# Peptides against a protein of PDB entry 1EBD: the designs that were tried, part 32

Target 1, 138 residues: chain A of PDB entry 1EBD
Amino acid sequence: KASYEGKVAAEAIAGHPSAVDYVAIPAVVFSDPECASVGYFEQQAKDEGIDVIAAKFPFAANGRALALNDTDGFLKLVVRKEDGVIIGAQIIGPNASDMIAELGLAIEAGMTAEDIALTIHAHPTLGEIAMEAAEVAL

## One batch from the design tools (peptide; made by RFdiffusion4, then SolubleMPNN)

Design b2_p13_3_s2 (from b2_p13_3, 5 letters changed)
Fold by OpenDDE base, seed 3:
Structure b2_p13_3_s2 (fold): chain B 138 residues (1-138), chain A 13 residues (1-13)
Amino acid sequence: as target 1 above (138 residues)
Amino acid sequence: SSREDFIAMFAAS
């Protein structure tokens, strides 16, 4: 966020028109396990009157997580029921700080749970958990 | 703390 704002400011100072537009800003805590979030939390969506599906999938059921003996946590997708669009995502678990980028992209692009469910993820990888959670939402 | 609030939101998930 700060880096992006700095880039926009530099462009403005250089005489180029620029604007800051925040859509899906990730938040990360480098704890053990790592925590990462982008977009709405489930309760935030509900508080705003958005009818959502909270699709949760545990790392304990992910092949790569099992192979790494690092199975604590889960991935949660917050999906708007009306159209299946992903409006939020939370990850607690291995590589959460990096894995959140895929979901940030999905939210920024207005993708649906179906889009992610139909996206082939390499096997075995931690990233497959996003696909698994998306399938739960269908 | 914003950090503590963030962690608390995860605890509620």
Scores: peptide ipSAE 0.257, ipTM 0.834, DockQ to the pose 0.033
Fold by OpenDDE base, seed 4:
Structure b2_p13_3_s2 (fold): chain B 138 residues (1-138), chain A 13 residues (1-13)
Amino acid sequence: as target 1 above (138 residues)
Amino acid sequence: SSREDFIAMFAAS
């Protein structure tokens, strides 16, 4: 966020107006396992009266995670029930800090769980877990 | 802190 804000400021000075007020600003903790989040947590959505589906898929069920012997954690999608739009995502597990970017993109673009579910992810990959979680939300 | 809040929210997930 700080680096992005700095970039926006620099671009503004250079005559390229832009805003920092985005829906999907990621937060990452580089622990072991890594933690990453973007958009709403499930409880945050509920506190605002948004009816959501919390679709959770464990890394223990992900082929690449198994192959890497790094199966701690999960990916959770927070999906608005009304229209299936992804409004949040949390990842605890391998490569979470990088994997969160796909979901940040999805949220900013207003994509649905179906959009992710219908996006082919290479097999076996860690990123495939996003597709699996999206399928859970359907 | 914001970091602590973040971790707390994850703990509740």
Scores: peptide ipSAE 0.257, ipTM 0.836, DockQ to the pose 0.035
Fold by OpenDDE base, seed 5:
Structure b2_p13_3_s2 (fold): chain B 138 residues (1-138), chain A 13 residues (1-13)
Amino acid sequence: as target 1 above (138 residues)
Amino acid sequence: SSREDFIAMFAAS
């Protein structure tokens, strides 16, 4: 966020147009376990009157997390019911700070839960949990 | 703070 803001400011100073704001700006807390979020939280969406599905999948059910003996937490997708588009994601667990990037990309691109569910994720990986959560949303 | 609010949102998830 700060880096993006700096880039926008630099472009403005240089006299270049800067009209694009990102929809999905990630937020990360490097705690143990890590916390990461992008887009809407479930309650935020509900407060705005958006009918959403909150699809949650625990790291305790993820093969890589089990292999790493690091199974605390979950991944949650916030999916708009009307069209299945992912509008938010939260991760608390191993490698959350990096894993949030896939979901940020998905949100920014307007992808659906189905898109993620149909994307082959390597097995076993932590990232596979995104696919699992997406399947929950279907 | 914003950070505290963020953590609170996770606690409620």
Scores: peptide ipSAE 0.236, ipTM 0.824, DockQ to the pose 0.035
Fold by OpenDDE base, seed 1:
Structure b2_p13_3_s2 (fold): chain B 138 residues (1-138), chain A 13 residues (1-13)
Amino acid sequence: as target 1 above (138 residues)
Amino acid sequence: SSREDFIAMFAAS
């Protein structure tokens, strides 16, 4: 956030108008396992009256995580039921801090769980778990 | 704090 705001400010000063207008700001804790979130948590959505599907997929079922012997945690997608749009995502597990970026992109672009489910992810990769969670949401 | 809230939300997930 700070880096992005700084870039926007610098560009504005240079005569290139820009705005800080993002839907979601990622939050990361670089613990072991890492924790990362973007957009709504399930309960936050419910508190605002949004009917959501919470689609959860464990790293214990991810081929790359198994190969790395690092299978703690999960990826959760928070999907708005009315239109299937992803409005939040949480990851606790290996490389969560980097993997959250894909989901941040998806949320910012207004993508659906179907969009991610139909996006081919390399096999075997940790990122493949996003596709698996998206399929759960369908 | 914001960090504590973040951790709490994950604990509830």
Scores: peptide ipSAE 0.273, ipTM 0.843, DockQ to the pose 0.033

Design b2_p13_3_s3 (from b2_p13_3, 6 letters changed)
Fold by OpenDDE base, seed 5:
Structure b2_p13_3_s3 (fold): chain B 138 residues (1-138), chain A 13 residues (1-13)
Amino acid sequence: as target 1 above (138 residues)
Amino acid sequence: SSRDAFIAMFAAS
């Protein structure tokens, strides 16, 4: 019981989804490349018994990333299969620390992968990768 | 550390 309570507390501090806390608290490491996450990691969702789709799209296939010659990494969406709702996102790559905000908003708003896929993103932009990953999830 | 754990989770992605 004490161990469970400690785990719950640690998860809350780390910004993991909670019934009483914000669902989508971002975590960022300003490394090169940057790393950013919000909501569930794929394995976290699976550990909780959530059936998910992990939709990954590489920056190597993103037009803006190519133009910038900065194509390392990927964006991953963690999508609940039952209803298509985005419950997590991870980004390793250029501008990850800023790009995570769109996905944090999407998660907090209960948006689906389809919502993101149908949201027109400017071309070419790094942010467009979110739309591409969302399409992968469909 | 928490940072190391975070990075490790990415490595597993």
Scores: peptide ipSAE 0.259, ipTM 0.839, DockQ to the pose 0.047
Fold by OpenDDE base, seed 3:
Structure b2_p13_3_s3 (fold): chain B 138 residues (1-138), chain A 13 residues (1-13)
Amino acid sequence: as target 1 above (138 residues)
Amino acid sequence: SSRDAFIAMFAAS
C-alpha cells in the first residue's frame, strides 16, 4: 500500500494523471506457517448479509506440499453464491505471502471459482491448491 | 496486538 501510494505521488508531481483506487489489498504475516488474506473473510461476508460458499482445501492434500514436508494449513476461497464470484481468500501455509497475489488478481478482475478451476496450474506446485479449492466451490 | 488479532481470525476460519 505504501509503495503504491508513493508511485502515485511521484506521477502526480511529474504532472501525469494519477489516482489511488484501493481494490483487494492483501495482508500478510510472515509467520511459520505464513498467513495471507485478501478480500472478505467468511464471517465478514456473512455479517454483511452476503450468501457465500467457503471452499477450503488443505495443504496436506497438495503434492508439492507433501514433497516439501510442509503440509500445515489450508487455502480458503470465499465465493458469492449468487454468481460464483470470488470475493475473498485466505491462505495459511507454505509460500502464502506470494500465492495470495493470484487470488488478489482474481478478486480484482471479478473472476469466478469456475475461472480458477479451469485454469491449468503447473504440476506439482503449491499453486495447484487454488485450483483445488475452486473446484470445491463448484 | 493487531498482528495477534489477524492470526486469531485465521484460527477461527
Scores: peptide ipSAE 0.264, ipTM 0.842, DockQ to the pose 0.031
Fold by OpenDDE base, seed 1:
Structure b2_p13_3_s3 (fold): chain B 138 residues (1-138), chain A 13 residues (1-13)
Amino acid sequence: as target 1 above (138 residues)
Amino acid sequence: SSRDAFIAMFAAS
């Protein structure tokens, strides 16, 4: 956030129009396993009266995670029931700090779980777990 | 702390 704001500010000072306009800010804890989140947690959404689907998929069922012998954790998508739009995502597991970026992009773009489910993810990759979780949400 | 709260939210997930 701070880095992005600084970049926007620098561009503005240089005479380039730019603004900080984001829906969600990622949060990461570089622990083992890593934890990453963007957008709403399930309970946060519920507290605001948003009817959501919480779609969870474990790394224990991910081919790449198995190959890496690093299967702790899960990916969770928080999907608004009204329109299937992804409004939050949480990852605890291998490479969570990098994988969260895909979901941040999806949230910022207003994508649905179907959009991710229909996006081909390379096999075998950790990133496939996003697709798997999206399918759960359908 | 904020960090602890964040981790706690994961524990609840």
Scores: peptide ipSAE 0.272, ipTM 0.849, DockQ to the pose 0.032
Fold by OpenDDE base, seed 4:
Structure b2_p13_3_s3 (fold): chain B 138 residues (1-138), chain A 13 residues (1-13)
Amino acid sequence: as target 1 above (138 residues)
Amino acid sequence: SSRDAFIAMFAAS
């Protein structure tokens, strides 16, 4: 975030249009397992009166995670029930700090769980857990 | 800390 804000400032000084009003700014803790979040947590959404589906899928059920013997944690999608739009995502597990970017993109673009579910993810990869969680949300 | 709070939110998930 700090790096991005610096880039925005530099681009503004250079005369390029820029804004820092993103919906989806990721937060990462580089622990073991890594923790990453973007957008709403489930409880945050509920506190704001948003009816959500919390779609959770464990790394223990992910083929690549199993192959890596690194199966702790899960991916959770927070999906607005009214229209299926992804409004938040949390990942605790392998490669969470990188995997969160796909979901940040999805949230910023206003994508639905269906959009992710219909996106083919390579098999076996850690990333396909996003697709699996999206399918749970449908 | 904010980091601890963040991790706690995961624990609640």
Scores: peptide ipSAE 0.262, ipTM 0.842, DockQ to the pose 0.033

Design b2_p13_3_s4 (from b2_p13_3, 5 letters changed)
Fold by OpenDDE base, seed 4:
Structure b2_p13_3_s4 (fold): chain B 138 residues (1-138), chain A 13 residues (1-13)
Amino acid sequence: as target 1 above (138 residues)
Amino acid sequence: SSRDAFIEMFAAS
Protein backbone atom coordinates (compact mmCIF):
# COMPACT_ATOMS: atom_id res chain seq x y z
CA LYS B 1 0.00 0.00 0.00
CA ALA B 2 2.77 2.40 0.91
CA SER B 3 4.61 1.56 -2.29
CA TYR B 4 1.49 2.11 -4.35
CA GLU B 5 0.77 5.41 -2.66
CA GLY B 6 4.33 6.48 -3.26
CA LYS B 7 4.06 5.68 -6.94
CA VAL B 8 0.76 7.52 -7.22
CA ALA B 9 2.26 10.52 -5.49
CA ALA B 10 5.27 10.52 -7.79
CA GLU B 11 3.05 10.32 -10.85
CA ALA B 12 0.88 13.15 -9.55
CA ILE B 13 3.91 15.33 -8.96
CA ALA B 14 5.07 14.57 -12.48
CA GLY B 15 1.68 15.63 -13.81
CA HIS B 16 0.64 12.15 -14.90
CA PRO B 17 -2.83 10.74 -14.34
CA SER B 18 -2.98 7.68 -12.14
CA ALA B 19 -5.49 5.35 -10.57
CA VAL B 20 -6.65 7.21 -7.49
CA ASP B 21 -9.91 7.85 -5.69
CA TYR B 22 -9.92 11.46 -6.88
CA VAL B 23 -10.01 12.65 -10.45
CA ALA B 24 -7.85 15.67 -9.83
CA ILE B 25 -4.85 15.79 -7.52
CA PRO B 26 -2.93 19.05 -7.73
CA ALA B 27 0.82 19.29 -8.19
CA VAL B 28 2.65 22.47 -7.27
CA VAL B 29 6.18 23.74 -7.75
CA PHE B 30 6.92 26.78 -5.62
CA SER B 31 9.31 28.33 -8.09
CA ASP B 32 9.40 31.82 -9.57
CA PRO B 33 7.06 31.83 -11.34
CA GLU B 34 5.01 29.26 -9.44
CA CYS B 35 3.79 26.27 -11.40
CA ALA B 36 0.65 24.30 -10.68
CA SER B 37 -1.15 21.53 -12.49
CA VAL B 38 -4.23 19.40 -11.99
CA GLY B 39 -5.72 16.74 -14.21
CA TYR B 40 -4.57 16.16 -17.77
CA PHE B 41 -1.89 17.97 -19.62
CA GLU B 42 -2.81 18.59 -23.23
CA GLN B 43 -0.40 16.01 -24.61
CA GLN B 44 -1.47 13.41 -22.06
CA ALA B 45 -5.05 13.77 -23.19
CA LYS B 46 -4.04 13.50 -26.82
CA ASP B 47 -1.96 10.40 -26.09
CA GLU B 48 -5.07 8.78 -24.67
CA GLY B 49 -7.07 9.68 -27.75
CA ILE B 50 -9.08 12.46 -26.14
CA ASP B 51 -9.93 15.29 -28.49
CA VAL B 52 -9.25 18.45 -26.51
CA ILE B 53 -9.19 22.19 -26.72
CA ALA B 54 -6.19 23.82 -25.09
CA ALA B 55 -7.38 27.24 -23.99
CA LYS B 56 -4.50 29.47 -22.96
CA PHE B 57 -4.61 32.96 -21.49
CA PRO B 58 -1.52 34.96 -20.50
CA PHE B 59 -1.04 36.80 -17.24
CA ALA B 60 0.33 39.64 -19.36
CA ALA B 61 -3.29 40.31 -20.29
CA ASN B 62 -4.60 40.12 -16.71
CA GLY B 63 -5.30 43.43 -15.01
CA ARG B 64 -4.30 42.35 -11.53
CA ALA B 65 -1.07 40.76 -12.77
CA LEU B 66 -0.21 44.02 -14.51
CA ALA B 67 -0.92 45.98 -11.35
CA LEU B 68 1.37 43.64 -9.42
CA ASN B 69 4.06 43.89 -12.10
CA ASP B 70 4.08 40.09 -12.19
CA THR B 71 2.90 39.04 -15.63
CA ASP B 72 5.01 35.97 -16.38
CA GLY B 73 3.20 32.88 -17.52
CA PHE B 74 -0.31 31.80 -18.32
CA LEU B 75 -3.26 29.67 -17.42
CA LYS B 76 -4.17 26.74 -19.66
CA LEU B 77 -7.41 24.80 -19.58
CA VAL B 78 -7.59 21.38 -21.16
CA VAL B 79 -11.17 20.95 -22.28
CA ARG B 80 -12.73 17.85 -23.80
CA LYS B 81 -14.26 18.89 -27.12
CA GLU B 82 -17.08 16.36 -26.97
CA ASP B 83 -18.87 17.95 -24.03
CA GLY B 84 -16.82 20.97 -22.95
CA VAL B 85 -15.82 19.36 -19.66
CA ILE B 86 -12.60 20.58 -18.10
CA ILE B 87 -10.25 17.65 -17.66
CA GLY B 88 -7.02 19.48 -16.86
CA ALA B 89 -5.48 22.80 -16.00
CA GLN B 90 -2.01 24.28 -15.73
CA ILE B 91 -1.01 27.61 -14.24
CA ILE B 92 2.37 29.28 -14.44
CA GLY B 93 2.43 32.64 -12.74
CA PRO B 94 1.52 34.61 -9.65
CA ASN B 95 -0.49 32.76 -7.01
CA ALA B 96 -0.62 29.61 -9.15
CA SER B 97 -0.31 27.40 -6.07
CA ASP B 98 -3.58 28.75 -4.66
CA MET B 99 -5.44 29.43 -7.88
CA ILE B 100 -5.20 25.79 -8.95
CA ALA B 101 -7.75 24.87 -6.28
CA GLU B 102 -10.62 26.47 -8.20
CA LEU B 103 -9.81 24.37 -11.21
CA GLY B 104 -9.30 21.24 -9.16
CA LEU B 105 -12.79 21.75 -7.80
CA ALA B 106 -14.15 22.30 -11.28
CA ILE B 107 -12.57 19.11 -12.58
CA GLU B 108 -13.75 17.02 -9.63
CA ALA B 109 -17.27 18.35 -10.09
CA GLY B 110 -17.26 17.64 -13.82
CA MET B 111 -17.76 21.27 -14.72
CA THR B 112 -17.50 22.69 -18.21
CA ALA B 113 -15.59 25.65 -19.52
CA GLU B 114 -18.97 27.35 -19.81
CA ASP B 115 -19.54 26.90 -16.09
CA ILE B 116 -16.33 28.78 -15.34
CA ALA B 117 -17.00 31.40 -18.00
CA LEU B 118 -20.40 32.11 -16.47
CA THR B 119 -19.01 32.33 -12.94
CA ILE B 120 -18.48 35.92 -11.89
CA HIS B 121 -14.89 36.57 -10.91
CA ALA B 122 -14.02 39.75 -9.05
CA HIS B 123 -12.30 42.45 -11.07
CA PRO B 124 -9.44 42.97 -11.06
CA THR B 125 -8.11 39.68 -9.67
CA LEU B 126 -5.62 37.05 -10.70
CA GLY B 127 -8.41 34.48 -10.51
CA GLU B 128 -10.21 36.30 -13.28
CA ILE B 129 -7.75 34.65 -15.66
CA ALA B 130 -9.62 31.36 -15.23
CA MET B 131 -12.75 32.98 -16.59
CA GLU B 132 -10.81 34.45 -19.49
CA ALA B 133 -9.28 31.11 -20.39
CA ALA B 134 -12.69 29.46 -20.14
CA GLU B 135 -14.09 31.98 -22.60
CA VAL B 136 -11.30 31.11 -25.02
CA ALA B 137 -12.42 27.48 -24.85
CA LEU B 138 -15.99 28.31 -25.92
CA SER A 1 16.07 33.28 -20.40
CA SER A 2 16.13 30.34 -18.02
CA ARG A 3 12.73 31.42 -16.77
CA ASP A 4 11.25 31.32 -20.23
CA ALA A 5 12.80 27.94 -20.88
CA PHE A 6 11.24 26.60 -17.70
CA ILE A 7 7.83 27.92 -18.67
CA GLU A 8 8.11 26.35 -22.10
CA MET A 9 9.16 23.04 -20.61
CA PHE A 10 6.17 23.00 -18.30
CA ALA A 11 3.78 24.01 -21.06
CA ALA A 12 5.10 21.29 -23.35
CA SER A 13 4.40 18.53 -20.85
Scores: peptide ipSAE 0.080, ipTM 0.713, DockQ to the pose 0.031
Fold by OpenDDE base, seed 3:
Structure b2_p13_3_s4 (fold): chain B 138 residues (1-138), chain A 13 residues (1-13)
Amino acid sequence: as target 1 above (138 residues)
Amino acid sequence: SSRDAFIEMFAAS
């Protein structure tokens, strides 16, 4: 039982679904630029045979990032092609450590790229990049 | 730049 629980926990941390534990546990590196990830990386999904769309949007095209003169990096959504469900997300750039929470929520709730694309984000904000990346996946 | 290299590394994972 303990071994099973450990396996489930490890899978949850890696972004794999669990009936008991949380599915989307974020990982953050407070570097410059910040890095944050939740759920599958693109290559992880491919290695498991999941057909995915990797939707990427750069901070260089985000109005708030431009205003802050902090435009390095991007946001990437890993979207399952079969049903449009977001199964992973990575952010490299300003405020990544906080912005990852929205995407963690989306993954945990089983939301699609369309759900995020249709969610109005305040303007101008760094968070808009999630909406922009979601639109790329459509 | 060093920042670009770091970003590339993370993106490749």
Scores: peptide ipSAE 0.091, ipTM 0.722, DockQ to the pose 0.027
Fold by OpenDDE base, seed 5:
Structure b2_p13_3_s4 (fold): chain B 138 residues (1-138), chain A 13 residues (1-13)
Amino acid sequence: as target 1 above (138 residues)
Amino acid sequence: SSRDAFIEMFAAS
């Protein structure tokens, strides 16, 4: 966020038009386990009257997480029921700080849970959990 | 544990 804001500022100084209003600004906490979030939390969506599906999948059921013996936590997708669009995602677990990027991209692009579910993720990988959570939402 | 509580807190958000 700060880096992007700096880039926008530099472009403005150079006389170029720019915008900084994004739907999906990720937030990361490098705790143990790592936490990452982008877009709506489930409760935020509900508070705004958005009917959502909270699709959660545990790292304990992820093959790579099992292989790494690092299975605490989960990935949650917040999916708008009316159209299946992903409007938020939260990850607490291994590599959350990097894994959130895929979901940030998905949200920014207006993708649906189906889009993610139909995207082949390499097996076994931590990232595969996004596909699994997306399938839960279907 | 504190770790479990942390995860649960995050899950409830």
Scores: peptide ipSAE 0.350, ipTM 0.865, DockQ to the pose 0.024
Fold by OpenDDE base, seed 1:
Structure b2_p13_3_s4 (fold): chain B 138 residues (1-138), chain A 13 residues (1-13)
Amino acid sequence: as target 1 above (138 residues)
Amino acid sequence: SSRDAFIEMFAAS
């Protein structure tokens, strides 16, 4: 956020109008396991009256995580039921801090769980878990 | 464990 705002400010000063207008700001805790979140948590959505599907997939079922012997945690997608749009995501597990970026992109773009499910993810990769969680949401 | 508690807290949010 700070870096992005700085870039916008610099461009504005240089005569290139820009705005900080983002739907989702990622939050990361570089713990072991790493934790990352973007957009709504499930309860936040419910508190706002949004009917959501919470689709969860464990790293214990991810091939790359198994190969790395680092299988703690999960990926969770918060999907709006009315249209299948992803409005939030949480990751606890290996490389969560980097993996959250894909989901941030998806949320910013207004993508659905189906969009992610239909996006081919390399096998075996940690990122593949996003596709698996998206399939759970369908 | 504290790790499990942390994971559950995050998952329940």
Scores: peptide ipSAE 0.090, ipTM 0.725, DockQ to the pose 0.024

Design b2_p13_4_s1 (from b2_p13_4, 6 letters changed)
Fold by OpenDDE base, seed 1:
Structure b2_p13_4_s1 (fold): chain B 138 residues (1-138), chain A 13 residues (1-13)
Amino acid sequence: as target 1 above (138 residues)
Amino acid sequence: DRLAEVAAKRAAA
């Protein structure tokens, strides 16, 4: 967030159009396991009156996580029920800090859970868990 | 409304 705000400020000073939008700014904690979030948490959406599906998939069921012997945690998608649009994501687990970027892109682009579910992910990879969680949301 | 903007992008794609 701070880095992004600095970039926006620099661009504004340079005379380039720029705006801050906090919806798809990732938050990362480099703990073990790593934690990452972008967009809405499930409860935040509910508090704002948004009807959501919280689709969760565990790393314990991910082939790459099993191969790495690093299966703690999960990926959660927060999906708006009305149109299937992804409005948030949380990851606790291996490589969460990098994996959150795919979901940040998905949110900014207005993608649905179906879009992610229909995207072929390499097997076996940690990133494949996003596809698995998206399938849960369908 | 950012969510509305995102939905509009999706609809236009």
Scores: peptide ipSAE 0.026, ipTM 0.646, DockQ to the pose 0.128
Fold by OpenDDE base, seed 5:
Structure b2_p13_4_s1 (fold): chain B 138 residues (1-138), chain A 13 residues (1-13)
Amino acid sequence: as target 1 above (138 residues)
Amino acid sequence: DRLAEVAAKRAAA
């Protein structure tokens, strides 16, 4: 957030049109396993009266995680039922700190679970779990 | 227009 705002400020000072327009601020904890989150948690959405699907997929079912012998945790997508738009994501597991970026992009772009499900992810990769979770949400 | 669709979704999010 601070880095992004600094970039916007620098661009404005340089005379380039720019604006701060962000919705999803990622949070990362570099623990073992790593934890990452962006957008709504399931309960936060429910507390606000948003009808959501919480689509969860475990790393234990991910081919790359199995190959790495690092299968603890899961990816969760929080998907608004009304239109399938992804409004949040949580990852506990390998490479969570980097993998959250794809989902942050998806949320900021107003993408649906279908958009992620229909995006080809390389096999086998940890990132493929996002596609798998998106398919659960369909 | 896909780009317009995405922009509309973002605005409504």
Scores: peptide ipSAE 0.023, ipTM 0.572, DockQ to the pose 0.099
Fold by OpenDDE base, seed 2:
Structure b2_p13_4_s1 (fold): chain B 138 residues (1-138), chain A 13 residues (1-13)
Amino acid sequence: as target 1 above (138 residues)
Amino acid sequence: DRLAEVAAKRAAA
């Protein structure tokens, strides 16, 4: 957020149009396990009257997490029911701080759960958890 | 509404 705001300020000083507010501003806590979030939480979406699917997939079901002996946590996708568009994601687990970037991109691009589910992820990787959660949302 | 803008862009593609 601070880095983004710095870029916006620099652009404004240079006489460029003001930047739009983005939906997908990530928040990360570098705890053990790491926590990361982008876009809507499930309850925030519901409070705004958005009908959502909350799709959850645990790290304990991921081959890479098992191989690393680090299986705590889960990934949650918040998907708008009307059109399948991803509007939020939360991750608690190893490498959450890096894993959130894919979902941030997906949200800002207006991608659907199907788009993520149909994207090939390398095996075995923690990144597959996003794909698996997207499949749950279908 | 940024969310609506993104959704509209996606739909137009």
Scores: peptide ipSAE 0.024, ipTM 0.625, DockQ to the pose 0.303
Fold by OpenDDE base, seed 4:
Structure b2_p13_4_s1 (fold): chain B 138 residues (1-138), chain A 13 residues (1-13)
Amino acid sequence: as target 1 above (138 residues)
Amino acid sequence: DRLAEVAAKRAAA
């Protein structure tokens, strides 16, 4: 966030069109396991009256996580029930700090859980968990 | 065609 804001400021000073109008700003904690979040938490959505599906998939069921012997945590997608649009995501687990970018992109682009579910993810990878969680949300 | 489907979706958004 801070780095991005700095970039926007620099671009504005340089006379380029720039704005901080993003919906999906990631937050990352580089703990063990890593924690990453973007968009709505489930409870935040509910507090705003948004009917959501919270689709959770554990790293314990992810082939790459098993191979790495690093299976703590999960990925959660927060999906608006009305239209299947992804409005939030949380990842606790290996490489969460990098993996959150896919979900950030999905949210900014107004993608649905189906869009991710229909995206082929390499097997076995940690990133495959996003596809698995998306399938849960369908 | 998946690409056509996605393009149509984005155009309608």
Scores: peptide ipSAE 0.063, ipTM 0.683, DockQ to the pose 0.054

Design b2_p13_4_s2 (from b2_p13_4, 7 letters changed)
Fold by OpenDDE base, seed 1:
Structure b2_p13_4_s2 (fold): chain B 138 residues (1-138), chain A 13 residues (1-13)
Amino acid sequence: as target 1 above (138 residues)
Amino acid sequence: DKLEEVEAIRKAA
């Protein structure tokens, strides 16, 4: 966020129109395992009266995580039941800090769980967990 | 608040 706002400010100073318009701001903690979040948490959505599906998939069931012997944690998608749109995501596990970017993109673009489920992810990769979680939400 | 965010993520476990 700070880096992006700095870029916008620099462009504005240079006379280039630019805007900061966030749908979702990622949060990352570089712990072990890493933690990352973007958009709504399940309870936040519920508190706002949004009916959601919380789709969770464990790294213990991910082929690449198993191969790396790094299987702690999970990916959770928060999906609005009304239209299947992804409104939040949380990751605890390997490469969470980078993997959250795909989900940030999905949220910013207004994608559905079906969109992610129908996106082929390379095998075997940690990123497949997003596809697996999306399938859980269907 | 980053601490709240971290706790929220971990609470989702």
Scores: peptide ipSAE 0.048, ipTM 0.703, DockQ to the pose 0.028
Fold by OpenDDE base, seed 4:
Structure b2_p13_4_s2 (fold): chain B 138 residues (1-138), chain A 13 residues (1-13)
Amino acid sequence: as target 1 above (138 residues)
Amino acid sequence: DKLEEVEAIRKAA
C-alpha cells in the first residue's frame, strides 16, 4: 500500500493520471507460514450484512505443498452468495505473499468463483489451491 | 490441528 501510494504520488507529480481507490489492497505478513489477505474477511462481510460463502481449502491437500513438505495453512475465498463474486481472500501458507496477487486481480475484475474454478492452473503448483477453493464455493 | 494453529496465527498477525 505505501509503496503503491508512493508510486501514484510520483506519477501525479510527473503529470500522469492516477487513481488510488482500489477495492483490493493486499496485506502481507512475511511470517512462517506467510499470511496474506485481500478484500473482505468473512466476518467483515457478515458484519456488513453480506451473505457469503467461505470456501476453505487446506495446503495439506495440495500436491505441490505435499511435495515441498510445507503443508501448513489454507486458502479461504470469501464469495458473495448472491452472485458468486469473490469479495475477499486469505492465504496462510507457502508463497502466500505472491499467490495473493491472483486473487487481488480476481476481486478487482469482479470475477466469480466459477471464473477461477474454470481457469486452468498448472499441476502440481501451489497456485492450483485457488482453483480448488473456488470449486468448493460452487 | 495445524489449521487451528494457523488460524490463531492469522488472528495475531
Scores: peptide ipSAE 0.034, ipTM 0.646, DockQ to the pose 0.022
Fold by OpenDDE base, seed 5:
Structure b2_p13_4_s2 (fold): chain B 138 residues (1-138), chain A 13 residues (1-13)
Amino acid sequence: as target 1 above (138 residues)
Amino acid sequence: DKLEEVEAIRKAA
């Protein structure tokens, strides 16, 4: 966020049009395990009257996580039921700080759980957990 | 702020 704000400020100073604020600003905590979030939490969506599916998939079921012996946590997608659009994601687990980027992109692009589910993810990777969580949402 | 965010993420677990 600070980096983005810095770019916007620099562009403004240079006389360029300011960029519009992103819809989804990631939050990352570099703890062990790492924590990351972008967009809506499930309860936030519910509080706003959005009917959502919370699709959760554990790292304990992810092939790469198993191979790395680092299986704590999960990935959760918050999916709007009306159209299947991903509106939030939370990750607690290995490489959460980097993995949140795919989901940030998906949210900003207005992608659906189906879009992610139908995207081929390399096997075995931590990243494929996003696909697996997306499948849960379908 | 970050502490609150961590707690929120963990609560969403």
Scores: peptide ipSAE 0.111, ipTM 0.736, DockQ to the pose 0.028
Fold by OpenDDE base, seed 3:
Structure b2_p13_4_s2 (fold): chain B 138 residues (1-138), chain A 13 residues (1-13)
Amino acid sequence: as target 1 above (138 residues)
Amino acid sequence: DKLEEVEAIRKAA
C-alpha cells in the first residue's frame, strides 16, 4: 500500500493521470507462515448484510505445499451467493504475500468462483489452491 | 504490532 501510494504520488507530481481508488487493496504480514488478505473478510460481509460462501482449502491438501514441507494454513475465498462473485480472499501459508495478487486481480475484475475454478493452474503449484478453493465454492 | 496484525488476520479468516 505504501509503495503503491508513493508511485501514485510520483505520477501525480509528474503530471500523469493515476488511479488511486481500487476495490481491493491487499494487506500482507510477512510472518511465518505469511498472511495476506484482500477485499472482504467473511464477518465484514455478513455485518453488511451480504450473504456469502466462505470457501476454505488447506495447504495440507496442496501437492506443492507437501513437496515443500510447508503445509500450514489455508486459502479462504469469500464469495457472494447472489452471483458467485469473489469479494474477498485470505491466505495464511507459503508465498501468501505473492499469491494474494491473483485474487486481487480476480476481485478487481469482478470474477466469479467459477472463473477461477475454470482457470487451469500448473501442477503441482501453490497457486492451485486458489482453484481448489473456488471449486469448493461451487 | 506485527503479532497483533497476524493474530487479527488468523482470527478473522
Scores: peptide ipSAE 0.056, ipTM 0.701, DockQ to the pose 0.026

